# Peptides against a protein of PDB entry 5VVV: the designs that were tried, part 8

Target 1, 276 residues: chain A of PDB entry 5VVV
Amino acid sequence: FLCGVVEGFYGRPWVMEQRKELFRRLQKWELNTYLYAPKDDYKHRMFWREMYSVEEAEQLMTLISAAREYEIEFIYAISPGLDITFSNPKEVSTLKRKLDQVSQFGCRSFALLFDDIDHNMCAADKEVFSSFAHAQVSITNEIYQYLGEPETFLFCPTEYCGTFCYPNVSQSPYLRTVGEKLLPGIEVLWTGPKVVSKEIPVESIEEVSKIIKRAPVIWDNIHANDYDQKRLFLGPYKGRSTELIPRLKGVLTNPNCEFEANYVAIHTLATWYKSN
Target 2, 276 residues: chain A of PDB entry 5VVV as posed
Amino acid sequence: FLCGVVEGFYGRPWVMEQRKELFRRLQKWELNTYLYAPKDDYKHRMFWREMYSVEEAEQLMTLISAAREYEIEFIYAISPGLDITFSNPKEVSTLKRKLDQVSQFGCRSFALLFDNIDHNMCAADKEVFSSFAHAQVSITNEIYQYLGEPETFLFCPTEYCGTFCYPNVSQSPYLRTVGEKLLPGIEVLWTGPKVVSKEIPVESIEEVSKIIKRAPVIWDNIHANDYDQKRLFLGPYKGRSTELIPRLKGVLTNPNCEFEANYVAIHTLATWYKSN

## One batch from the design tools (peptide; made by RFdiffusion4, then SolubleMPNN)

Design b1_p8_6_s3 (from b1_p8_6, 4 letters changed)
Fold by OpenDDE base, seed 4:
Structure b1_p8_6_s3 (fold): chain B 276 residues (1-276), chain A 8 residues (1-8)
Amino acid sequence: as target 1 above (276 residues)
Amino acid sequence: SKAEEFYS
C-alpha cells in the first residue's frame, strides 16, 4: 500500500530542504511514499525533453538519497503529454534517455502522467493509434518494459476522475482501453468522483476498479489549493471510509502549495491509514 | 478546473 504525498500542484515547487523535511515527517508518521510531480518544474512537464544539468542532477541525487535514508519510496513523475508525438520513435527515445538519467540518480520508481492535456492527437498519431488511450498505453507499456519493469510504476489517465469520464466511468472507452491494454504491473492514479472529491464512496472505487481492472492509487486533492490562492485547507483528512484501504493500491495526498500548511493534512492521513 | 469541481 502506497501512502504519502504527491507534490502535484501548480505553482512554486517545494525547495529541496522542504522535501527532506517532508521525508522525515513521513517516516515519523509511518508513511512510505513521495511522488515528485510538480507541474511548474520545467523539466517535468513543459520542457520534459530537456536533460537535467550537472547542478540539477546533484540536487536530485541528494534528494533521492535523502528519501532512501528515511525509507521513503521516491517516485519520479514526468508529464510529456502537452506536446509529445506518440508515434515518433525519436520522442520515445528522448523520453527513455530522460528516465535513464533519473535512474542514474538512484531512482527506481516512476510515473507517466497524462493529466490536464487536450484529448486530441496530432495527424501522425491518428494514423498509428486507434485512440488517445491506445497511444498513451503504448508508450507507457514500452517505457515500463524499457526500465526493466520497476516494482512501482504509475500511470495518470487523462480521465483521472468521474467527471472527466465520457460518457461516464463504467462506460468510458478511454478507461476500458487503459484497463484492457495497460500492463498489469502498472498502477493507475485516480482522484475520485471529482478533481477535488469531498467524498470518495466505496462504490465509486468499485466502479473504477472494474473498468481499469485493478485497484487505483488515489491522487487525493482534498487539501489542494493551487486553484484558489486565497484559501488554505487546514482541516483533517475526511470523507474517505477506512473500508477504502483494502480496495486501493494507495493514497497520495496532493496538499496545499504552502508547505507549512500541511501538518494536519498529512498527519490525519497517517492516522486514517493506521486505523485500518 | 479544480475550482469548478470544488464548488459543484
Scores: peptide ipSAE 0.064, ipTM 0.827, DockQ to the pose 0.226
Fold by OpenDDE base, seed 3:
Structure b1_p8_6_s3 (fold): chain B 276 residues (1-276), chain A 8 residues (1-8)
Amino acid sequence: as target 1 above (276 residues)
Amino acid sequence: SKAEEFYS
């Protein structure tokens, strides 16, 4: 069971010292996972093709080593979906080289994120792939196999919540393709009925699990505030029955952008997890 | 923001 934090918000990323402090807190609270997915980190999303510099490499190696020191699984995410051409073998090779570099930093766990992108494929991809889901699954499976089938590999769907599913969760052709074609060793991220789910009912997890043919990892935006600069959610982790735990592969909270505001968010997640 | 577009 993956339990911890995803740094998955828009806005200013956390600094390396904040991330190291997070690892100390995660270990202390018996949580086990950090997903590196800061939307405004340039080489994560907008410039995903660009290799890390020597200085950036040293920082990432130090961060990954710190995660290992605190027994936290460091998952490196990349979000190529803004401008990748899935049918172009050069794009696939570029993605492979980027993940090879991160593997050299000592990273062993990875994620491919296709959240917050347009559903329209380019003309070249439409000639090769029967749907957007087929294109995403093809590259994800190829990358997963290329990396030697790492123990932890995550996929974030474009339809990552109930409100983004067309026509709905149980009938989504996109999620059906993901469930049928994504290799079984790849985990699927999900935010619940909404992007920011006030509640995640057990029935909603049973519904999505059926179509994706696996238990999801919850990307939990309950404490997210990047969408409203006036919001600061200091309340406890709530609206999730502990009956979800045996029905999930994990829970990763995407908390407030303000690192110092997240004590209650992360601590109450840890209490919730240990109550099972 | 792009976050506001997806989270609203």
Scores: peptide ipSAE 0.068, ipTM 0.810, DockQ to the pose 0.837
Fold by OpenDDE base, seed 2:
Parts: sequence; structure tokens; C-alpha cells
Structure b1_p8_6_s3 (fold): chain B 276 residues (1-276), chain A 8 residues (1-8)
Amino acid sequence: as target 1 above (276 residues)
Amino acid sequence: SKAEEFYS
């Protein structure tokens, strides 16, 4: 069971010292996972093709080493979906080289994120792939296999919540393709019925699990504030029955952008997780 | 922001 934090928000990413402090807190609270997915980290999303500099590499190596020191699984995410051509072998090779570099930093867990992108393929991809889901699954499976089938590999679908599913969760051709064709060792991220789900009913998890043919990892935006940085979400982790725990592969909270605001958010997640 | 677009 993956339980911890996803740094998945828009805005200023956390600094390395904040991330190290996070790892210390996660360990103390018996949480086990950190997903590196800051939207405005240039080489994560907008410039995903760019290799890390020597200085950036040293920072990431230090960060990954710190995660290991605190027994936190460091998952490196990349979001190539803004401008990747799935059918172009050069793009696939570029993605492979980027993840090879991160593997050299000591990272062993990875994520491919296709959230917050247009649902359209380019003309070249439309000639090769039957659908957007087929394109995404193809590259995800190829990367997963290329990396030697790492123990933890995550996929974030473009339809990552109930409201983004067309026509709905149980009938989504996109999620059906993901469920049928995504290799079984790859986990699927899900935010619940909404992007920011006030509640995640058990029935909603059963519904999505059926179509994706696996238990999801919850990307939980309950404390996310990147959409309204004038607000801080200081309340407890709530609106999730503990009956979800046996039906999930994990829960990663995407909390407030302000690192210092997240004590209650993360601590109460830990309490929730240990209450099963 | 993109966050507002996707979280609204």
C-alpha cells in the first residue's frame, strides 16, 4: 500500500530542504511514499525532453538518497503529454534517455502522467493509434518494460476522475482501453469522483476498479490549494471511509502549496491509514 | 491558471 504525499500542484515547487523535512515527517508518521510531480518544475512537464544539468543531477541524487535514508519510496514522475508525439520513435527514445538519467540518480520508481492535457492526438499519432488511450498505453507499457518492469510504476490517465470520464466512469472507452491494455504491473492514479473530491465513496472506487481492472492509487486533492492560493486547507483528512483501504493500492495526498500548512493534512492521513 | 482550469 502506497501512502504519503504527491508534490503534484501548480505553482512554486518545494525546495530541497522542505522535501527532506517531508521525508523525515513521513517516516515518523509511518508513511512510505513521495511522488515527485510538481507541475511547474520545468524538466518535469514543459521541458520534459531536457536532461538535468550537472547541478540539478546532484540535487536530485541528494534528494533520492535522502528519501532512501528515511525509507521513503521516491517516485519520479514525468508529464510529456503537452507536446509528445507518441508515434515518433525519437520522442520515445528521448523519454527513455531522460528516465535513464533519473535511474542513474538512484531512482527505482517512476510515473508517467497524462493529466491536464488536451484529449486530441496529432495527425501522425491518429494514423498509428486507434485512440488517445491506445497511444498513452503503448508508450507507458514500452517505458515500463524498458526500465525492467520496476516494482512501482504509476500511470495517470487523462480521465483521472469521474467528471472527466466520457460518457461516465463505467462506460468510458478511454478507461476501458487503459484497463484492458495497460500492463498489470502498472498502477493507475485516480482523484475520485471529482478533481477535488470532497468525498470518495466506496462504490465509486468499485466502479473505477472494475473498468481499469485493478485497485487505483488515489491522488487525493482534498488539501490542494493551487487553484486558490488565497485559501489554506487546514482541516483533517476526511470523507474517505477506512473501508477504502483494502480496495486501493495507495493514497498520495496532494496538499497545500505552502509546505508549512500541511502538518494536519499529512498527519491525519497517517492516522486514517493506521486505523484499518 | 491551469490549476483553475482543471480544478473548477
Scores: peptide ipSAE 0.103, ipTM 0.855, DockQ to the pose 0.874
Fold by OpenDDE base, seed 5:
Structure b1_p8_6_s3 (fold): chain B 276 residues (1-276), chain A 8 residues (1-8)
Amino acid sequence: as target 1 above (276 residues)
Amino acid sequence: SKAEEFYS
């Protein structure tokens, strides 16, 4: 069971010292996972093709080493979906080289994210792939296999919540393709019925699990505030029955952008997790 | 995406 934090918000990423402090807290609270997915990290998303500089490499190596020191699984995410051409072998090779670099930093766990992108393929991809889901699954499977089938590999679908599914969760052709074609060792990220789910009913997890043919990892936006910087979400982790735990592969909270605001959010997630 | 869910 993956339990911890995803740094997955828009806005100013956390600094390295905050991330190290996070790892200390995660260990102290018996949580085990950190997903590196800051949307405004340039080399994560907008400039995903760009290799890390020597200085950036040193920082990432230090961060990954710190995660290991605190027994936290460090998952490196990349979001190529803004402008990748899935059918172009040069794009695939560029993605492979980027993940090879991160592997050299000592990273062993990875994620491919296709959240917050347009649902349209370019003309070249339309000639090769039957749908956007087929294109995403193809590259994800290829990368997963290329990396030697790492123990933890995550996929974030474009339809990552109930409200984004067309016509709905159980009938989505996109999620059906993901469920049928995504290799079984790849985990699927899900935010619940909504992007920001006030509640995640057990029945909603059973529904999505059926179509994706696996238990999801919850990317939990309950404490996310990147959509409203005037608000801080300081309340406890709630609206999730502990009956979800045996039905999930994990829960990663995507909390407030302000690192200092997240004590209650993360601590109460830990209490929730340990209560089962 | 999150903004749309907040304002919808």
Scores: peptide ipSAE 0.067, ipTM 0.834, DockQ to the pose 0.277

Design b1_p8_6_s4 (from b1_p8_6, 3 letters changed)
Fold by OpenDDE base, seed 2:
Structure b1_p8_6_s4 (fold): chain B 276 residues (1-276), chain A 8 residues (1-8)
Amino acid sequence: as target 1 above (276 residues)
Amino acid sequence: SRAEKYYS
């Protein structure tokens, strides 16, 4: 069971010292996972093709080593979906080289994220792939296999919550393709009924699990505040029955952008997790 | 997106 934090918000990423402090807290609270997915980290998303510099490499190696020290699984995410051409072998090779570099930093867990992108393929991709889901699954499977089928590999669908599913969760051709064609060893991220879900009913998890043919990892935006920088969400992790735990592969909370605001959010997630 | 999070 993956339980911890996804740094998945828009805005200023956390600094390395904050991330290290996070690892200390996660360990102390008996959480086990950190997903590196800061939307505005340049080489994560907008410039995903760009290799890390020597200095950036040193920082990431240090960070990954720190995660290991605190027994936190460090999952490196990349979000190529803004401008990748799925059918272009050069793009695939570029993605492979980027993840090879991160693997050299000591990272062993990875994620491909296709959240917050348009449901469009370029003309070249339309000639090769039957749908957007087929394109995403193809590259995800290829990367997963290329990396030697790492123990933890996550996929974030473009339809990552109920409100983004067309026509709905249970009938989504996109999610059906993901469920049927994504290799079974790849985990699927899910956010619940909405992008920010006040509640995640058990029935909603059963519904999505059926179509994706696996228990999801929750990317939980309950404490996310990147959409309103004037608000801090300081309340407890709530609106999630503990009955969800046996029906999930994990829960990763995407909390407030302000690192210092997240004590209650993360601590109460830990309490929730341990209550089962 | 930020906007979608706000309005969801």
Scores: peptide ipSAE 0.092, ipTM 0.867, DockQ to the pose 0.329
Fold by OpenDDE base, seed 1:
Parts: C-alpha cells; structure tokens; sequence
Structure b1_p8_6_s4 (fold): chain B 276 residues (1-276), chain A 8 residues (1-8)
C-alpha cells in the first residue's frame, strides 16, 4: 500500500530542504511514499525533453538519497502529454533517455502522467493509433518494459476522475482501453468522483476498479489549494471510509502549495491509514 | 482557468 504525499500542484515547487523535511515527517508518521510531480518544475512538464544539468543532477541525487535514508519510496513523475507526438520514435527515445538519466540518480520508481492535457491527438498520431488511450497505453507499456518493469510504475489517465469520464466512468471507452491494454504491473492514479472530491464513496472505487481492472492509487486533492491561493485547507483528512484501504493500491495526498500549512493534512492521513 | 478545471 502506497501512502504519503504527491507534490502535484501548480505553483512554486517545494525547495529541496522542504522535501527532506517532508521525508523525515513521513517516516515519523509511518508513511512510505513521495511522488515528485510538481507541475511548474520546468523539466517535469513544459520542458520534459530537456536533460538535467550537472547541478540539477546533483540536487536530485541528493534528494533521492535522502528519501532512501528515511525509507521513503521516491517516485519520479514526468508529464510529456502537452506536446509529445506518440507515434514519433524520436520522442519515445527522448523520453527513454530522460528516464535513464533519472535512473542513474538512483531512482527506481516512476510515473507517467497524462493529466490536464487536450483529448485530441495530432494528425500523425491519428494515423497510427485508434484512440488517445491507445497512444498513451502504447508508450506507457513501452517505457515500463524498457525500464525493466520497475516494482512501482504509475500511470495518470487523462480521465482521472468521474467528472472527466465520457460518457461516464463505467462506459468510458478511454478507461476501458486503459483497463484492457495497460500492463497489469502498472498502477493507475485516480482523484475520485471529482478533481477535488469532498467524499470518495466505496461504490465509486468499485466502479472505477471494474473498468480499469485494478485497484487505483488515489491522488487525493482534498487539501489542494493551487486553484485558489487565497485559501488554505487546514482541516483533517476526512470523507474517506477506512473501508477504502483494502480496495486501493494507495493514497497520495496532494496538499496545500504552502509547505508549512500541511502538518494537519499529512498527520491525519497517517492516522486514517493506521486506523484500519 | 485552473479554477474552472477544479470546479468543472
């Protein structure tokens, strides 16, 4: 069971010292996972093709080493979906080289994210792939196999919540393709019925699990504030029955952008997890 | 907008 934090918000990424402090807190609270997915980190999303410099490499190696020191699984995410051409072998090779570099930093767990992108494929991809889901699954499977089938590999679908599913969760051709064709060792991220789900009913998890043919990892936006920086979400982790735990592969909370605001959010997640 | 995405 993956339980911890995803740094997955839009806005200023956390600094390395904040991330190290996070790892210390996660260990203390018996949480086990950190997903590196900051939307405004340039080489994560907007400039995903760019290799890390020597200086950036040293920082990431130090961060990954710190995660290991605190027994936290460090998952490196990349979001190529803004402008990748799935059918172009050069793009696939570029993605492979980027992940090879991160693997050399000591990273062993990875995520490929297709959230917050247009549902339309370019003309070249339409000639090769039957649908957007087919294109995403193809590259995800290829990357997963290329990396030697790492123990932890995550996929974030474009339809990552109930409200984004067309026509709905149970009938989504996109999610059906993901469920049928995504390799079984790859985990699927999900935010619940909504992007920010006030509640995540057990029945809603059973519904999505059926179509994706696996238990999801919850990307939980309950404390996310990147959509309204005038608000801080300081309340406890709630609206999730502990009956969800045996029906999930994990829960990763995407909390407030302000690192200092997240004590209650993370601590109460830990209490929730240990209460089962 | 970011807000529209979360409330859409």
Amino acid sequence: as target 1 above (276 residues)
Amino acid sequence: SRAEKYYS
Scores: peptide ipSAE 0.106, ipTM 0.869, DockQ to the pose 0.414; fails the geometry check
Fold by OpenDDE base, seed 4:
Structure b1_p8_6_s4 (fold): chain B 276 residues (1-276), chain A 8 residues (1-8)
Amino acid sequence: as target 1 above (276 residues)
Amino acid sequence: SRAEKYYS
């Protein structure tokens, strides 16, 4: 069971010292996972093709080593979906080289994210792939196999919540393709019925699990505030029955952008997790 | 997106 934090918000990423402090807190609270997915990290999303500099490499190596020190699984995410051509072998090779570099930093767990992108393929991709889901699954499977099938590999679908599913969760052709064609060792991220789910009913998890053919990892936006910088979400982790735990592969909370605001959010997630 | 989170 993956339980911890995803740094998955838009806005100023956390600094390395904050991330190290996070790992210390996660260990103390018996949580086990950190997903590196800051939307405004340039080489994560907007410039995903760009290799890390020597200085950036040193910082990431140090961060990954710190995660290991605190027994926190460090998952490196990349979001190539803004401008990747899925059918272009050069694009796939570029993605492979980027993840090879991160592997050299000591990273062993990875994620491919296709959230918050247009549901369109370019003309070249339309000639090769039957749908957007087919294109995403193809590259995800290829990368997963190329990396030697790492123990933890995550996929974030473009339809990552109930409200984004067309026509709905149980009938989505996109999610059906993901469920049927995504290799079984790859985990699927999900935010619940909504992007920000006030509640995540057990029945909603059973519904999505059926179509994706696996238990999801919850990307939980309950404490996310990147959509309203005038608000801080300081309340406890709630609206999730502990009956979800045996029906999930994990829960990763995407909390407030302000690192200092997240004590209650993360601590109460830990209490929730240990109460099962 | 930020906007999608606010309106969903």
Scores: peptide ipSAE 0.093, ipTM 0.867, DockQ to the pose 0.333
Fold by OpenDDE base, seed 5:
Structure b1_p8_6_s4 (fold): chain B 276 residues (1-276), chain A 8 residues (1-8)
Amino acid sequence: as target 1 above (276 residues)
Amino acid sequence: SRAEKYYS
C-alpha cells in the first residue's frame, strides 16, 4: 500500500530542504511514499524533453538518496502530454533518455502523467492510434518494459476523476482501453468522483476499479489549494472511509502549496492509514 | 489545471 504525499500542485515547488523535511516526517508517521510531480517544474512538464544539468542532477541525486535514507519510496513523475507526438519514435526515444538519466540518479520508481491535457491527438497520431487512450497506453507500456518493469510504475489518465469521464466512469471508452490494454503491473492514479473530492465513496472506487481492472492509487486533492491560494486547507483528512484501504493500491495526498500548512493534512492521513 | 480543480 502506497501512502504518503504527491507534490503535484501548480505553483512554486517545494525546495530541497522542505522535501527532505517531508521525508523525515513521512518516516516518523510511518508513511512510505513521495511522488515528485510539481507541475511548474520545467523539466517535469513544459520542457520534459530537457535533460537535467549537472547541478540539477546533483540535487536530484541528493534528494533521492535522502528519500532512501528515510525509507521513503521516491517516485519520479514526468508529464510529456502537452506536446508529445506519440507516434514519433524520436519522441519515445527522448522520453527513454530522460528516464535513463533519472534512473542513473538512483531512482527506481516512475510515473507517466497525462492529466490536464487536451484530448485531441495530432494528425500523425490519429493515423497510428485508434484513440488517445491507445496512444497513451502504447507509450506507457513501452516505457514500463524499457525500464525493466520497475516494482512501482504509475499512470495518470486524462480522465483521472468521475467528472472527466465520458459519458461516465463505468461506460468510458477511454478508461476501458486503459483497463484492457495497460499492463497489469502499472498502477492507475485517480482523484475520486471529482478533481477535488470532498468525499470518496466506496462504491465509486468499486466502479472505477472494475473498468480499469485494478485497485487505483488515490491522488487526493482534499488539501490542495493551488486553485485558490487565498485559502489554506488545515482540516483533517476526512470523507474517506477506512474501508477504502483494502480496495486501494495507495493514497498520496496532494496538499497545500505552502509546505508549512500541511502538518495536520499529512499527520491525519497517517492516522487514518494506521487505523485500519 | 487550477481552473479545472476550481470548476469541477
Scores: peptide ipSAE 0.093, ipTM 0.869, DockQ to the pose 0.348

Design b1_p8_7_s1 (from b1_p8_7, 5 letters changed)
Fold by OpenDDE base, seed 2:
Structure b1_p8_7_s1 (fold): chain B 276 residues (1-276), chain A 8 residues (1-8)
Amino acid sequence: as target 1 above (276 residues)
Amino acid sequence: TIPEDKVG
């Protein structure tokens, strides 16, 4: 069971010292996972093709080593979906080289994120793939296998919550394709019925699990505030029954952008997790 | 995430 934090917000990413402090807290609270997915980290999303510099590599190696020191699984996410051409072998090779570099930093867990992108494929991809889901699954499976089928590999669908599913969760052709064709060793991220789900009912998890043919990892935006810079969410982790735990592969909270605001959010997640 | 769908 993956339980911890996803740094998955828009805005200024956390600094390395904050991330190290996070790892200390996660360990102390018996949480086990950190997903590196800061949207505005340049080489994560907008410039996903760019290799890390020597200096950036040293920082990431240090960060990954720190996660290991605190027994936190470091998952490196990349979001190529803004401008990748799925059918272009050079693009696939570029993605492979980028993840090879991160693997050399000591990272063993990875995620491909296709959240917050348009559903339309370019003309070249339409000639090769039957749907956007087929394109995403193809590259995800290929990368997963290329990396030697790491123990933890995550996929974030473009339809990552109930409200983004067309026509709905249970009838989504996109999620059906994901469920049928995504290799079984790849986990699927999900935010619940909404992007920011006030509640995540058990029935909603059963519904999505059926179509994706696996228990999801919750990307939980309950404390996310990147959409409103004037608000801080300081309340407890709530609206999730502990009955969800046996029906999930994990929960990763995407909390407030302000690192210092997240004590209650993360601590109460830990309490929730341990209460099962 | 798109702000409009986060406010709900």
Scores: peptide ipSAE 0.087, ipTM 0.822, DockQ to the pose 0.287; fails the geometry check
Fold by OpenDDE base, seed 4:
Formats: sequence, C-alpha cells, structure tokens
Structure b1_p8_7_s1 (fold): chain B 276 residues (1-276), chain A 8 residues (1-8)
Amino acid sequence: as target 1 above (276 residues)
Amino acid sequence: TIPEDKVG
C-alpha cells in the first residue's frame, strides 16, 4: 500500500529542504511514499525533453538519497502529454533517455502522467493509434518494459476522475482501453468522483476498479489549493472510509502549495491509514 | 481542469 504525498500542484515547487523535512515527517508518521510531480518544474512537464544539468542532477541525486535515508519510496513523475507525438520513435527515445538519467540518480520508481491535457491527437498519431488511450497505453507499456518493469510504476489517465469520464466511469471507452491494454504491473492514479473529491465513496472505487481492472492509487486533492491561492485547507483528512484501504493500491495526498500548511493534512492521513 | 470540479 502506497501512502504518502504527491507534490503534484501548480505553483512554486517545494525547495529541497522542505522535501527532506517531508521525508522525515513521512517516516515518523509511518508513511512510505513521495511522488515527485510538481507541475511547474520545467523539466517535469513544459520541457520534459530537456535533460537535467549537472547542478540539477546533483540536487535530484541528493533528494533521492535523502528519501532512501528515511526509507521513503521516491517516485519520479514526468508529464510529456502537452506536446509529445506518441507515434514518433524519436520522442519515445527522448523520454527513455530522460528516465535513464533519472535512473542514474538512483531512482527506481516512476510515473507517466497524462492529466490536464487535451484529448485530441495530432494527425500523425491518428494514423497509428485507434484512440488517445491506445497511444498513451502504448508508450506507457513501452517505457515500463524499457525500465525493466520497476516494482512501482504509475500512470495518470487523462480521465483521472468521475467528472472527466465520457460518458461516465463505467462506460468510458478511454478507461476501458486503459484497463484492457495497460500492463497489469502499472498502477493507475485516480482522484475520485471529482478533481477535488469532498468524499470518495466505496462504491465509486468499486466502479472505477472494475473498468481499469485494478485497484487505483488515489491522488487525493482534498487539501489541494493551487486552484485558489486565497484559500488554505487546514482541516483533517476526511470523507474517506477506512473501508477504502483494502480496495486501494494507495493514497497520495496532493496538499496545499504552502509546505507549512500541510502538517494536519499529512498527519491525519497517517492516522487514517494506521486505523485500519 | 474544470473549476466546478475543484470547488466542493
């Protein structure tokens, strides 16, 4: 069971010292996972093709080493979906080289994220793939296999919540393709019925699990505030029955952008997790 | 993202 934090918000990423402090807190609270997915990290999303500089590499190596020190699984995410051509072997090779570099930093767990992108493929991809889901699954499977099928590999679908599913969760052709074609060792991220789910009912998890043919990892936006910088979400982790735990592969909270605001959010997630 | 999906 993956339980911890995803740094998955828009806005200023956390600094390395904050991330190290996070790892210490995660260990103390008996959580086990950090997903590196800061949307405004340039080489994560907007410039996903760009290799890390020597200085950036040193920082990431240090960060990954710190995660290991605190026995936190460091998952490196990349979001190529803004401008990747899925059918172009050079793009696939570029993605492979980027993840090879991160592997050299000591990273062993990875994620491919296709959240917050348009559903339209370019003309070249339409000639090769029957749907957007097929294109995403193809590259994800290839990368997963290329990396030697790491123990933890995550996929974030474009339809990552109930409201984004067309026509709905149980009948989504996109999610059906993901469920049928995504290799079984790849985990699927899900935010619940909504992008920010006030509640995640057990029945809603059963519904999505059926179509994706696996228990999801919750990307939990309950404390996310990147959509409203005038608000801080300081309340406890709530609206999730502990009955979800045996029906999930994990929960990663995507909390407030302000690192200092997240003590209650993360601590109460830990309490929730340990209450099972 | 859809704003209405973020505002509970």
Scores: peptide ipSAE 0.073, ipTM 0.814, DockQ to the pose 0.223
Fold by OpenDDE base, seed 5:
Structure b1_p8_7_s1 (fold): chain B 276 residues (1-276), chain A 8 residues (1-8)
Amino acid sequence: as target 1 above (276 residues)
Amino acid sequence: TIPEDKVG
């Protein structure tokens, strides 16, 4: 069971010292996972093709080493979906080289994120793939296999919540393709019925699990505040029955952008997790 | 998630 934090918000990423402090807290609270997915990290998303510099490499190696020190699984995410051409072998090779570099930093867990992108394929991809889901699954499977089938590999679908599913969760052709074609060792991220789910009913998890043919990992936006700069979410982790735990592969909270605001959010997640 | 989609 993956339980911890995803740094997945828009806005200023946390500094390395904050991330190290996070790992210390995660260990103390008996949480086990950190997903590196800061949207405004340029080489994560907007410039995903760009290799890390020597200085950036040193920082990431240090960060990954710190995660290991605190027994936190460090998952490196990349979001190529803004401008990748899935059918172009050069793009695939570029993605492979980028993840090879990160592997050299000591990273062993990875994620491919296709959230917050246009649902349309380019003309070249339409000639090769039957649908956008087929294109995403193809590259994800290829990368997963290329990396030697890492113990933890995550996929974030473009339809990552109930409200983004067409026509709905149980009938989504996109999610059906993901469920049927995505290799079974790859985990699927999900935010619940909504992007920010006030509640995540057990029935909603059963519904999505059926179509994706696996238990999801919750990307939980309950404490995310990147969408409302005037608000801090300081309340407890709530609206999730502990009955979800045996029905999930994990829960990663995407909390407030302000690192200092997240004590209650993360601590109460830990309490929730340990209560089962 | 983009801010606009989180508000909806």
Scores: peptide ipSAE 0.087, ipTM 0.821, DockQ to the pose 0.325
Fold by OpenDDE base, seed 1:
Structure b1_p8_7_s1 (fold): chain B 276 residues (1-276), chain A 8 residues (1-8)
Amino acid sequence: as target 1 above (276 residues)
Amino acid sequence: TIPEDKVG
């Protein structure tokens, strides 16, 4: 069971010292996972093709080493979906080289994120792939196999919550393709019925699990505030029955952008997890 | 999502 934090918000990423402090807290609270997915990290999303510099490499190696020191699984995410051409072998090779570099930093767990992108393929991809889901699954499977089938590999679908599913969760051709064609060792991220789910009912998890043919990892936006910079979410982790735990592969909370605001959010997640 | 899309 993956339980911890995803740094997955838009806005200023956390600094390395904050991330190290996070790892210390995660260990103390008996959580085990950190997903590196800061949307405004340039080489994560906007410039995903660009290799890390020597200085950036040193920082990431230090961060990964710190995660290991605190027994936190460090998952490196990349979001190529803004402008990748899935059918172009050069693009696939570029993605492979980027993840090879991160592997050299000591990273062993990875994620491909296709959240917050248009549902349209370019003309070249339409000639090769039957659907957007087929294109995403193809590259994800290829990368997963190329990396030697890492123990932890995550996929974030474009339809990552109930409200984004067309026509709905149970009938989504996109999610059906993901469920049927995504290799079984790849985990699927899900935010619940909504992007920010006030509640995640057990029945909603059973519904999505059926179509994706696996238990999801919850990307939990309950404490996310990147959509409203005037708000801080300081309340406890709630609206999730502990009956979800045996029906999930994990829960990663995407909390407030302000690192210092997240004590209650993360601590109460830990309490929830340990209550099982 | 883009901050605007998280309001749903």
Scores: peptide ipSAE 0.072, ipTM 0.823, DockQ to the pose 0.352; fails the geometry check

